# Designs tried in a protein design run: peptides against a protein of PDB entry 3V4L. Part 311

Target 1, 386 residues: chain A of PDB entry 3V4L
Amino acid sequence: GQPLAKDKVALLIGNMSYWEHPKLKAPLVDVYELTNLLRQLDFKVVSLLDLTEYEMCNAVDEFLLLLDKGVYGLLYYAGHGYENFGNSFMVPVDAPNPYRSENCLCVQNILKLMQEKETGLNVFLLDMCRKRNDYDDTIPILDALKVTANIVFGYATCQGAEAFEIQHSGLANGIFMKFLKDRLLEDKKITVLLDEVAEDMGKCHLTKGRQALEIRSSLSEKRALTDPVQGAPCSAEALVRNLQWAKAHELPESMCLKFQCGVHIQLGFAAEFSNVMIIYTSIVHKPPEIIMCDAYVTDFPLDLDIDPKHANKGTPEETGSYLVSKDLPKHCLYTRLSSLQKLKEHLIFTVCLSYQYSGLEDTVEEKQEVNVGKPLIAKLDMHRGL

## One batch from the design tools (peptide; made by RFdiffusion4, then SolubleMPNN)

Design b2_p29_2_s4 (from b2_p29_2, 10 letters changed)
Fold by OpenDDE base, seed 5:
Structure b2_p29_2_s4 (fold): chain B 386 residues (1-386), chain A 29 residues (1-29)
Amino acid sequence: as target 1 above (386 residues)
Amino acid sequence: KITSSTTREPIPGKENTYLVSMGVHYTEV
């Protein structure tokens, strides 16, 4: 019969906004496009941008809690990386200059932990360079891997080679994701799918002789990303996994705020990623005696590191949101919260209404505090290990 | 001083478009 997955879980990490290293652009689009494709494949997807070392460790730990016997696990990483002694290192955004293995996540350590969960399939998609880091002479002492015959690595490049992105003034994809996305929905054994992606990428004149997809597999079974999930969640473990995933994806409900002046504001929320939310405000009712009014959001928790200069924009694009802007209501003020993983408390903020009456020169302000609880990934309390 | 850099190459025939390496190299300056 066709293989069945007990469940399907994916962690996608895209690191771009490095503190001490050159910034990337493609991980934004690549994580977003891959998230949408894996959701069509019935994966439970956690999508995270711009993680520190500590945040990456916690994201991996939360991902490992979703893994169990016969579950399909997929890890995707797009960002800076290196490979020393056959070990792949994902570089966090807070990594020092130079970074070392002690500042990075070793993929083979994650694989070991996934093997302890008795997963049905382990897929690693690594969109990073595989060059040696000459500033890291550490030889990792890795524990011996189990013979599980269920591992697939899709490396965006060969050992000792570079992986590339195409940076434009607009949206950009990595070279690997550009070809992977066109085939990812095909009902094929995952190694056969990746071989076809390798052939398509091999036709790319920009990267010919510089980047080539490498497939490393021990997969003995005909497993595909299209394999159906086994039945309704009848097990206690499947119910727990579904609840844990649902927590990480719960948006605040839209609110209608009423001010004393008679102005009504619609406050809405949209998810761009599991750690990135857009807040938008719109005026839904204005008394005729009020000639001008604007509704600003302010007084965010300090842990979110929100610059007020980037809040309350007239377009989603001015916030740095280019992907979900088509699905947002028009004629709002937009604020992008890009670091929800840093939120320790409830998301409490102020809605400030600034308005002017006909025939008065002075602006009047009214304020309302809003508590929306813990949105999206903030419900997982990724900081509980400190 | 150690400086972090990446391969960044202009793509011929495409304005403001670059091929960028998803990894760094360090140079002493």
Scores: peptide ipSAE 0.541, ipTM 0.942, DockQ to the pose 0.899
Fold by OpenDDE base, seed 2:
Structure b2_p29_2_s4 (fold): chain B 386 residues (1-386), chain A 29 residues (1-29)
Amino acid sequence: as target 1 above (386 residues)
Amino acid sequence: KITSSTTREPIPGKENTYLVSMGVHYTEV
């Protein structure tokens, strides 16, 4: 019979906005495209952009809480990386210059912790360079891994080589994701699927002799990403996992705000990633005596580090939201919250209505405070310990 | 002083298109 997964869980991390290092662009599109594909494969997907070292550690810890016996675990990383002594290091956005192993996440440490969960399948997709970091002479003393026949690594490149992105017209894709996305939905053993991706990448003249997919596998069974989830969640652990994932993906409900002047505003929310949300406002009713009327969002929690110059834009694209703009209502003002992991408290903000009456020169302002609780990933309290 | 950089190469025959490495190299200056 076809193998069954007890459940399927994925953590996708895309780091681009490095503080002390050259910025990337591909992780934005690659995490988004992979999220949509893995959702079609019935994965519970947590998708996170631009994490600090501490935030990455917490994201991995929360991912490990979603893993259990017979669960399929997939970790994808796109960002800066290196490989020293066969250990793969993912670089956080706050990593110092130069970064070292003490500032980075070791993938083999994550693998050890995944093996303790008795998972049905462990897949690592690493879209990063595998060059040595000559400023890190630390040899990680890893504990001996358990012998499990359920591990698959898809490295975007071979040992000692670079992985590349193609930057064009403001957007980018990783070379690995460009070929992976075309095959990811195929009902094939994961190692066979990755071998076909390797053949397709091998035809790419741009990266020929510079980047090649490497597959490292102990997988003895015919397991695929298409393998169905086993039945309804009957275990207490499966119920907890489903509730935790649902909690981390719950959007605030859309609200209709009514002002004293008789203006009505629709306030809505959309998820771009597990830590990235778009707020949009629209005027749904305006009295005829009001000639000008604008609705702004302001007074966000300081933890979100929102620049007011990037808030209240006439298009989603002006906020830096290029991926979900087709799914948003038109004729709104848009604000992108890109760091929801940083939210320690409830998301409280002000809706400010500025308006003018016919025949009056002075603008009138009304304000309404809105509390939407903890949206999306902010419900996991990824700051427990700061 | 240590400076970080990445490989950034123009793609032949494509305007404003670059191949960029997903990793850094350090140089002493």
Scores: peptide ipSAE 0.542, ipTM 0.942, DockQ to the pose 0.880
Fold by OpenDDE base, seed 3:
Structure b2_p29_2_s4 (fold): chain B 386 residues (1-386), chain A 29 residues (1-29)
Amino acid sequence: as target 1 above (386 residues)
Amino acid sequence: KITSSTTREPIPGKENTYLVSMGVHYTEV
């Protein structure tokens, strides 16, 4: 019969905004495109951008809590990385210069923990360089892996080589994701699918002789990303997993604010990633005596590190949101919250209405405080321990 | 001083298009 997954869970991490290292661009689009494809495959997807070491550890721990017997687990990473002694290291955004293994997440350690969950399939997609880091002399002592015969690694490049992105007009795509996305929905054994992606990438003249996809697999069964999820949650653990995932993806409800001047504002929310939300404001009613009015958001929690210069933009693109702009209402002011994992408390902020009456030169302001609770990933309290 | 850098190459025949490595190399300066 067709193999069944008990559930499907994916963690996608895209690191771009490095503190001490050259910034990347591809992880933004690649995590977004992969998230949309995996959702079409009935994966529960947590998508996270720009994580510190501590935040990456917590994201992996929360991902491991979603894994159980017969669950399909997929970890995707796009960012800086290296490989020493056959061990793959994912580099957090706060990694020092030079980074070492003590500042990075070892993929083989994550694999060990995934094997303890008795998963039905473990897929690692590593969109990073695999060059040696000569500033890391640490020989990792790894425990022996169990023989689970359910592991697939898709490396964007071969050992000792670079993985590349193509940057054009401010956007970028990884070479690996460019070819992976065209085949990801195919009903094929995951190793066959990745082999076809390797052949397609091998035709790319830009990276020929510089980047080649490597597949490492122990997968003894025919398993595909298209394998259907078992219908109703058959266990208490499956129900808990579904509830935990749902909490991490719950947006605040859209609000209608009424001001004393008679202006009505719609306040709306959109998810770009599990840790990235766009707030938008629109004027839905304006008295005729008010000639101009704008609704600004301000007074955000300090933990979110929001630069006011990038808030309240006339377009989503001016906030750095290029991906969800088509799904947003037009003629709003837009603010992008890119670090929701950092939120320790409820998201409380001020909506400030600035307006002018006909025949008055001075602007009038009215303010309302808004509490939207903990949005998206902020519900998981990824900061428990700081 | 150790400095981090990445490979960044212009793509021939395409304006404002670059091939960029998703990894760093360190140089002593």
Scores: peptide ipSAE 0.547, ipTM 0.943, DockQ to the pose 0.898
Fold by OpenDDE base, seed 4:
Structure b2_p29_2_s4 (fold): chain B 386 residues (1-386), chain A 29 residues (1-29)
Amino acid sequence: as target 1 above (386 residues)
Amino acid sequence: KITSSTTREPIPGKENTYLVSMGVHYTEV
């Protein structure tokens, strides 16, 4: 019969905004596009941008909690990376210069932990360089992997080679994701799908002779990303997994705020990623005696590190939100919260209405506090232990 | 001093477009 997945879970990490290293751009688009494709494949997707070492460890731990016997696990990483002695290292945004294995996440350690969960399939998609880091002289003593015959690595490049992205003023994919996205929905054994992606990448004139996809697999069964999820969750563990995932993807409900002057504001929320939310405000009612009014959001929790210079923009794009802007209401003020994993408490902020009456030169302000609880990934309390 | 850098190459025929490596190399300066 067709193989069944008990469930399908994906963790996607895109690191771009490195503190001590050259910044990337493509992981933004790549994580977003892959998220949308994997959702069409009935994956439970956690999508995270710009994680520290600690946040990456916690994201992996939470991902491993969603894994169980016969579950399909997919880990995607786009960012800086290296490979020493056949071990792949994902580089967090807070990694020092130079980074070492002690500052990075070893993919083979994650694989070991996935094997302990008795998963039905383990897929790693690694969009990073695989050059040696000569400043990391450590030889990790890794525990022996189990023979599970359910492992697939799709490396964006060959051992000792570079993986590339295209940086321009607009949105661009990494070279790997550019070709992967066109085939990801195909009902094929995952190793066959990746082999076709390798052939397509091989035609890319930009990276010819510099980047080539490597497939490393021990996959004894015909497993595909299209494999159906086994029907209604029949186990307590499957119910818990579904609830945990749903909790991590719950947006705040839209609110209608009424001010004393008679102005009504619609406050809305949109998810860009599991840790990135757009807040938008729109004036839905204005008395005729009020000639001008704007609704600003302010007084965010300090843990979110919200720069007021990037808040309350007239377009989503001015906040750095280029991906969801088409799905947002027009004629709002927009604020992007890009670090929801740092939120320790409830998201409490102020909506400030600034307005002017006809015939009065002075601006008047009214304020309302809003508590939206813990949005999206903040419900997992990934910061627990700091 | 150790300095991190990445391969960054302009793409011919595309203004302000670069091929950038998703990994760093270190140089001592």
Scores: peptide ipSAE 0.541, ipTM 0.943, DockQ to the pose 0.900

Design b2_p29_3_s1 (from b2_p29_3, 11 letters changed)
Fold by OpenDDE base, seed 3:
Order: sequence, then C-alpha cells, then structure tokens
Structure b2_p29_3_s1 (fold): chain B 386 residues (1-386), chain A 29 residues (1-29)
Amino acid sequence: as target 1 above (386 residues)
Amino acid sequence: MPVMGVIKPSEEEYKAFEKELEELRKERE
C-alpha cells in the first residue's frame, strides 16, 4: 500500500540578524516559501527567525516533543554554519566571533534524538556553508547513531564549499530554495526529488559550478513528502501533539475597540512566522465632527525590544514585512513583532487614539489597554529557564 | 569564519536565470 505518515512535523529556522557576523537576507523569504509549501503537504510547520543559542535549543526540544513513532520529521535551517569532521553546526544569531561548537547546534546530535523517537522519516535540509571552522579544534565525540534506514540529508552545498544567496531588487533567496520550491510538491521519493533538484542546479548558468547539492541518504523505503497523514489520531500522544502545534499557531482574535469620542478601531493580527506577528489598526467608524484621527499601538512588553521608529507604519513594508502585505487589509497602521519567543508574559499593549475636532486646534488623546494573551510561539514559553 | 556568500547578479543575468527556471518548469509539464 501507499506509505502513510503517522504525522508530519517540520521545524524551519532562518537566522539572519547575527550580532557578530554578516547579516543575511535569504532566510526570510526561504523560510516563508518553504513554510507555505510544507503546509500544502499537510506538515505541521513551526517557522522561526533569528534565534539565539538558547532559543534554538528550545525550538529543537519542542520539535522533538512533536515527534513519535512513524512521524515524518523535517528540519530546515538557513543561516551561517560550518562542518567539522563530518558534523554540521548551525550558528545562532548570538554566536561570538569566532564561534565554536559550544556556541552552535550540532545537527547529528538532533538526528540522534530523532532516532530515539523512532520517526518514520528524518529529513534535514541544511542551507548553510559547509566550510571548516579553523577556530574550532574540538573533535565532537558523537555516540554511534542507531542503524536506521530512514534518514535523508539535503546539503545546499558540497563539503568544504559555501552556500549562496541571490540578492535582487532588495530581496534575496538561497540558491537551494530557488530550485527546491519548484519540485517540493512532486509525488516522488524524497531522494529522487532532491536528485532532480541537484540536476536543475547543475543546468542553470548562474548556479553551475558555484553551488552543488549533496544528498546523503540511508532511506530504503519509498517515502515522499506527499505521503498522506494517517487519518484518525489513534493515540493520546497524537492528540497532545496536535494540541501543542495548534497552540503555537493560534492568533489573537480581531477586536473592535470603541472610544468615548465615538471612534471605532479595528485591531487585527496576522502571522508572518511562528515568532513574527503583524498588528494592524484601522479606523472603521469616525464621527463627522472629528476631522483627523490616528490609532497608534504603544507600551509593548520590554522583552520584545520594539523600536518605536518601526512601529505604526502606513505600509507593512515599512515595518520590514514584505511577505504578508498582500494578505493584509489596506489603509491601516502596521506594527511588526519579530521576537515573540522572548515574550515572558501576556502581550499587553496600549491603543492610543489621537484625534482632532473640527474648529479645535488641540489634539485629544484616548487610550485603551489591550491584553491578547500569548500569541503564536509565545504559548510554548521557549524562554523558560532564563 | 564561514559565511554564506552573496551573489548580486545584473538585471540581465537575473532575467536570464528566471528564464532558465521557467524553462525547467515547462520541461516537467
């Protein structure tokens, strides 16, 4: 019969805003595009941008809680990385310069933990450099992996080589994702699909001889990302997994705020990533005596490190949100919360209405506090332990 | 330190690349 997945879970990490290293651009679009494709494949996707070492460890731990016997697990990483002695290291945004293995996450350690879950398929897509880090002389003593025939690595580049992003018109994509996205929905064995992606990368003039996909596989079965999820959740563990994922993707409900002056504000929320949310405000009713009014959001929790200069913008793009702008209502003020994993408390903020009456020179302000609970990934409390 | 490389193609190079990708899509139809 057709192979069935017990469930399908993906963790996508895109690190761009490094503290001590060159900033990247491609992970933004690549994580977003891959998220949308994997959702079409019925994956439960957690998508995270700009994680510290601690936050990456917690994201991996939460991902491992979603894994169980016969579950398909996919880990995608886009960012800085290196390979020492056949071990792949993902570099967190807070990694020092130089970074070492003690500051990074070893992919083979994650694989070991995935094998302990008896997963039906383990896919690693590593969109990072595979150069040696000469500042790290640590030889990782990894425990022997279990003999399993369900592991697939897609390395965006060959051993000892760099991966690249293509920057055009202010945006960027990784070379790997440019080709992977065109085939990802195909009903093919995952190793065959990746081999075809490798061939496509070899055909294009811009990528030929610059970057080559390497596939490492022990996969003995015909497993595809298109394999259907087994219908009814048969176990208590499957129910818990579904609930945990659902919690991490729950947006706040849209709110209608009524001010004493008779102005009505619509407050809405949109997810860009599991840790990135757009807040938007619009004036839905205004008394005719009020000639001008604006609704600003302010007084966010300090843990979110929101720069007021990037809040309350007339377009999503001015907040740094280029991806979800088409799905957002027009004629709002927009604010992008990009670090929801840092939120220790409920998301409480103030909506400030500034308005002017006809024939009065002075502006009037009214304020309402809003509590929207813990949105998206903030429900997982990934900060627990700091 | 290992860092991801950046390619900044010309407009012509980028258009050529997008055309190659479109040709690959058509070969799969």
Scores: peptide ipSAE 0.515, ipTM 0.939, DockQ to the pose 0.843
Fold by OpenDDE base, seed 2:
Structure b2_p29_3_s1 (fold): chain B 386 residues (1-386), chain A 29 residues (1-29)
Amino acid sequence: as target 1 above (386 residues)
Amino acid sequence: MPVMGVIKPSEEEYKAFEKELEELRKERE
């Protein structure tokens, strides 16, 4: 019979804004596109951008809490990385120059922990370089505690080779994602699907001889990403998993703020990623006596490190949000919160209304404090070490 | 130290690449 997944869970990490290393562009689009495709495949997806070492460790720990016997686990990483002695290392955004294994996450350590969960399928999609790091002489001693026949690695490149992003018109995709996205929804054994992606990469002039997909698999069963999820969660653990994922994806409700002057503002929220949210404000009612009126958001928690120069933009694109702009209301002011994983407390901020009456030269201000609780990934308290 | 590579194709190279991808899609239909 067709294999069933007890559940399907994916963690997608895209690191771009490195402190001490070249900035990338592709992980933004690649994580977003892959998130949308995996959601169509009934995956519970956590999508995270620009994580520090500590934040990456916590994201992996939270992902492992979503895994259980017979669950399909998928880890995708896009960013800088290296391979030493057959061990794959994902590089956090705060990694020093040079980075070493002690500054990075070892994928094989994550695999060990996934095997302890007795998962039904373990898929690793690694969109990173596989070159040796000559500054790291550490040989990880990995205790392979369990032999399982349910592992699939899709490496974006061959051992000892580089992975590439293609930059065009200000956007970018990884070469791997450029081909993977065209086949990801196919009802095929995951190793067959990845083999077809490898063939496609080998046919195109731009990618031929530059980058080749490598598949490493122990998968003994015909398992696909399209495999149906087993029906209603029957276990307490499955209910907890569903609740935890739902909490991490809950947006604040839209609010209507009424000011004393009679101006009404709509405050709305949109998710770009599990740790990235857009706030938008619009004036929905203005008395005719008010000739000029602007609504700004300010006084954000310091943990979010929001530059006021990037807040309250006339377009989503001016905030650096190109992906969800089509789904946002027009004629708003937009603010992008890109580091929700750093939020330790409730998201409290101020809505400031600046306005002018007809015949008065002076600008008047009214302020309202807004508490929206912990949005999205901030509900998981990723800063609490397990 | 290893870092992800960046390809910045010309407009002509990029259009050719997108055409190759479209041809591959048509072969699957």
Scores: peptide ipSAE 0.507, ipTM 0.936, DockQ to the pose 0.869
Fold by OpenDDE base, seed 4:
Structure b2_p29_3_s1 (fold): chain B 386 residues (1-386), chain A 29 residues (1-29)
Amino acid sequence: as target 1 above (386 residues)
Amino acid sequence: MPVMGVIKPSEEEYKAFEKELEELRKERE
């Protein structure tokens, strides 16, 4: 019979905004595109941008909690990285210069932990460099891996080589994702799919001889990303997993705020990533005596590090939200919250209505505090260890 | 220290690349 997945769970991490290293652009688009594709494949996807070491560790821990016997686990990483002694290291955004293994997450350690969960399939898609880091001489002592015959590594590049992003017209894509996305939905054994991606990458002049995909696998079964999820979650663990995922992806409900002046504001929320949310405000009703009015969001929790200069933009694109802009209502003010993983408390903020009456020169302000609880990934309390 | 590389193709190179990708898509149909 066709292989069945008990469930399918993916963690996607895209690190771009490095503190001490060159900033990347491709992970933004690549994580987003891959998220959408994996969702079409019935994966429960957690997508996270710009994680610190601590946040990456917590994200991996939460991902591992979603894994269980027969579950398909997929880890995607896009960012800086290196490979020493056959171990792959993902570099967090807060990694020092130079970074070392102590500042990074070892993929093989994650694999060990995934094997303990008796997963049905373990897929690692690593869009990072595989060059040796000469500043790190640490040899990880890894325990012997179990022979599970359910492991697939898709490395964006060869051992000792660089991975690249292609920057064009202000956007960027990783070379790996540029090819992977065209085949990801194919009903093929995952190793066959990746081999075809490797062939495609080898045919294009821009990528030929510059970057080549490497596949490392011990996959004894015909497992595909298209494999159907086993029917209704019958186990307590499956229910918990579903609830945990749902909790991490729950948006605040849209709100209609009524001000004393008679202006009504629609406050809406959209997810760009599991840790990135767009807030938008629109005027839905305005008394005729009010000639101008704007609804600003302000007074965000300090943990979110929201610069007011980047809030309340007239377009999603001005916030850096190029990907979800088509799905957002028009004629709003937009604010992008890009670090929801840092939120320790409820998301409380102020909606400030600034308005002017006909025949009055002075601007009037009314304010309402809004508590939307913990949105998206903030519900996981990734900071509980501090 | 290893960091991800950046390719900034010319407009012509990028168009050629997108064309190659489209050709690969057509070969699969």
Scores: peptide ipSAE 0.507, ipTM 0.936, DockQ to the pose 0.868
Fold by OpenDDE base, seed 5:
Structure b2_p29_3_s1 (fold): chain B 386 residues (1-386), chain A 29 residues (1-29)
Amino acid sequence: as target 1 above (386 residues)
Amino acid sequence: MPVMGVIKPSEEEYKAFEKELEELRKERE
């Protein structure tokens, strides 16, 4: 019979804004495109950008809590990385220069923990370099992996080689994602799908001899990313998993704010990633005696590190949001919250209305505090214990 | 240290690459 997944869970991490290393661009688009494709495949997807070491550890721990017997688990990483002695290391954004294994996440350690969950399929898609780091001489003592036949590694490049991003017109894509996205929805065994992606990379002049996909697999069964999810959750654990995923994707409801002057503001929210939200404000009603008015958001929690100079932009693109701009209402002021994983408390902020009456030179301000609770990934309290 | 490489193709190289990708898509239809 066709294999069934008990559930499907994916964690996608894209690191770009490194503190001590060259900044990347491709992970932004690649995580977003992969998120949309995996959602079409009925995956529960958590998508996270620009994580510190601690935040990456917590994201992996939360991902592992969603795994259970017969669940399909997919981990995607795009960012800097290295490979020493067959161990793959994902580099957090706060990693020092030089970084070592103690500053990084070992993929094989994550695999060990996934095997303990008796998952139906374990897929690792690693869009990172596989060169040796000569500053790290540590040999991780990994415990023996269980003999399982349900593991697939898609390495964006060969052992000892670099992975690349293609930068064009201010955007970028990873070479691996550029080919993977065209095949990901195919109803094929995952190793066959990845082999076809490898062949496609070998045909194109830009990628041929520059980057080659390596597939490592123990997969003895015909398992595909298209395999149907088993019907209604029968276990308490399955219900908890569904609720946990739903919490991580809950947006605040849009609000209509009424000010004393008679101006009405629409306040809206959009998710770009699990840890990235756009706030937008628009004037929906203005009395005729008010000649000018603007609605600004301010007084954000300090944990979010929001620079007011980057808030209240006239376009989504001015905030660095290029992917969801088509789905946003026009003629708003836009603010991008890119670090929701850092939020320890409720998201409380101020909407400040600045306005001018006809025939009065002085501007008037009215303020309203808004509490939207914990949006998206902030509901998971990834900073519990700090 | 190992860091991801950056390719900055010319506009002509990029257009050629997008054309190759489109040809691969048509071969699958």
Scores: peptide ipSAE 0.516, ipTM 0.939, DockQ to the pose 0.842

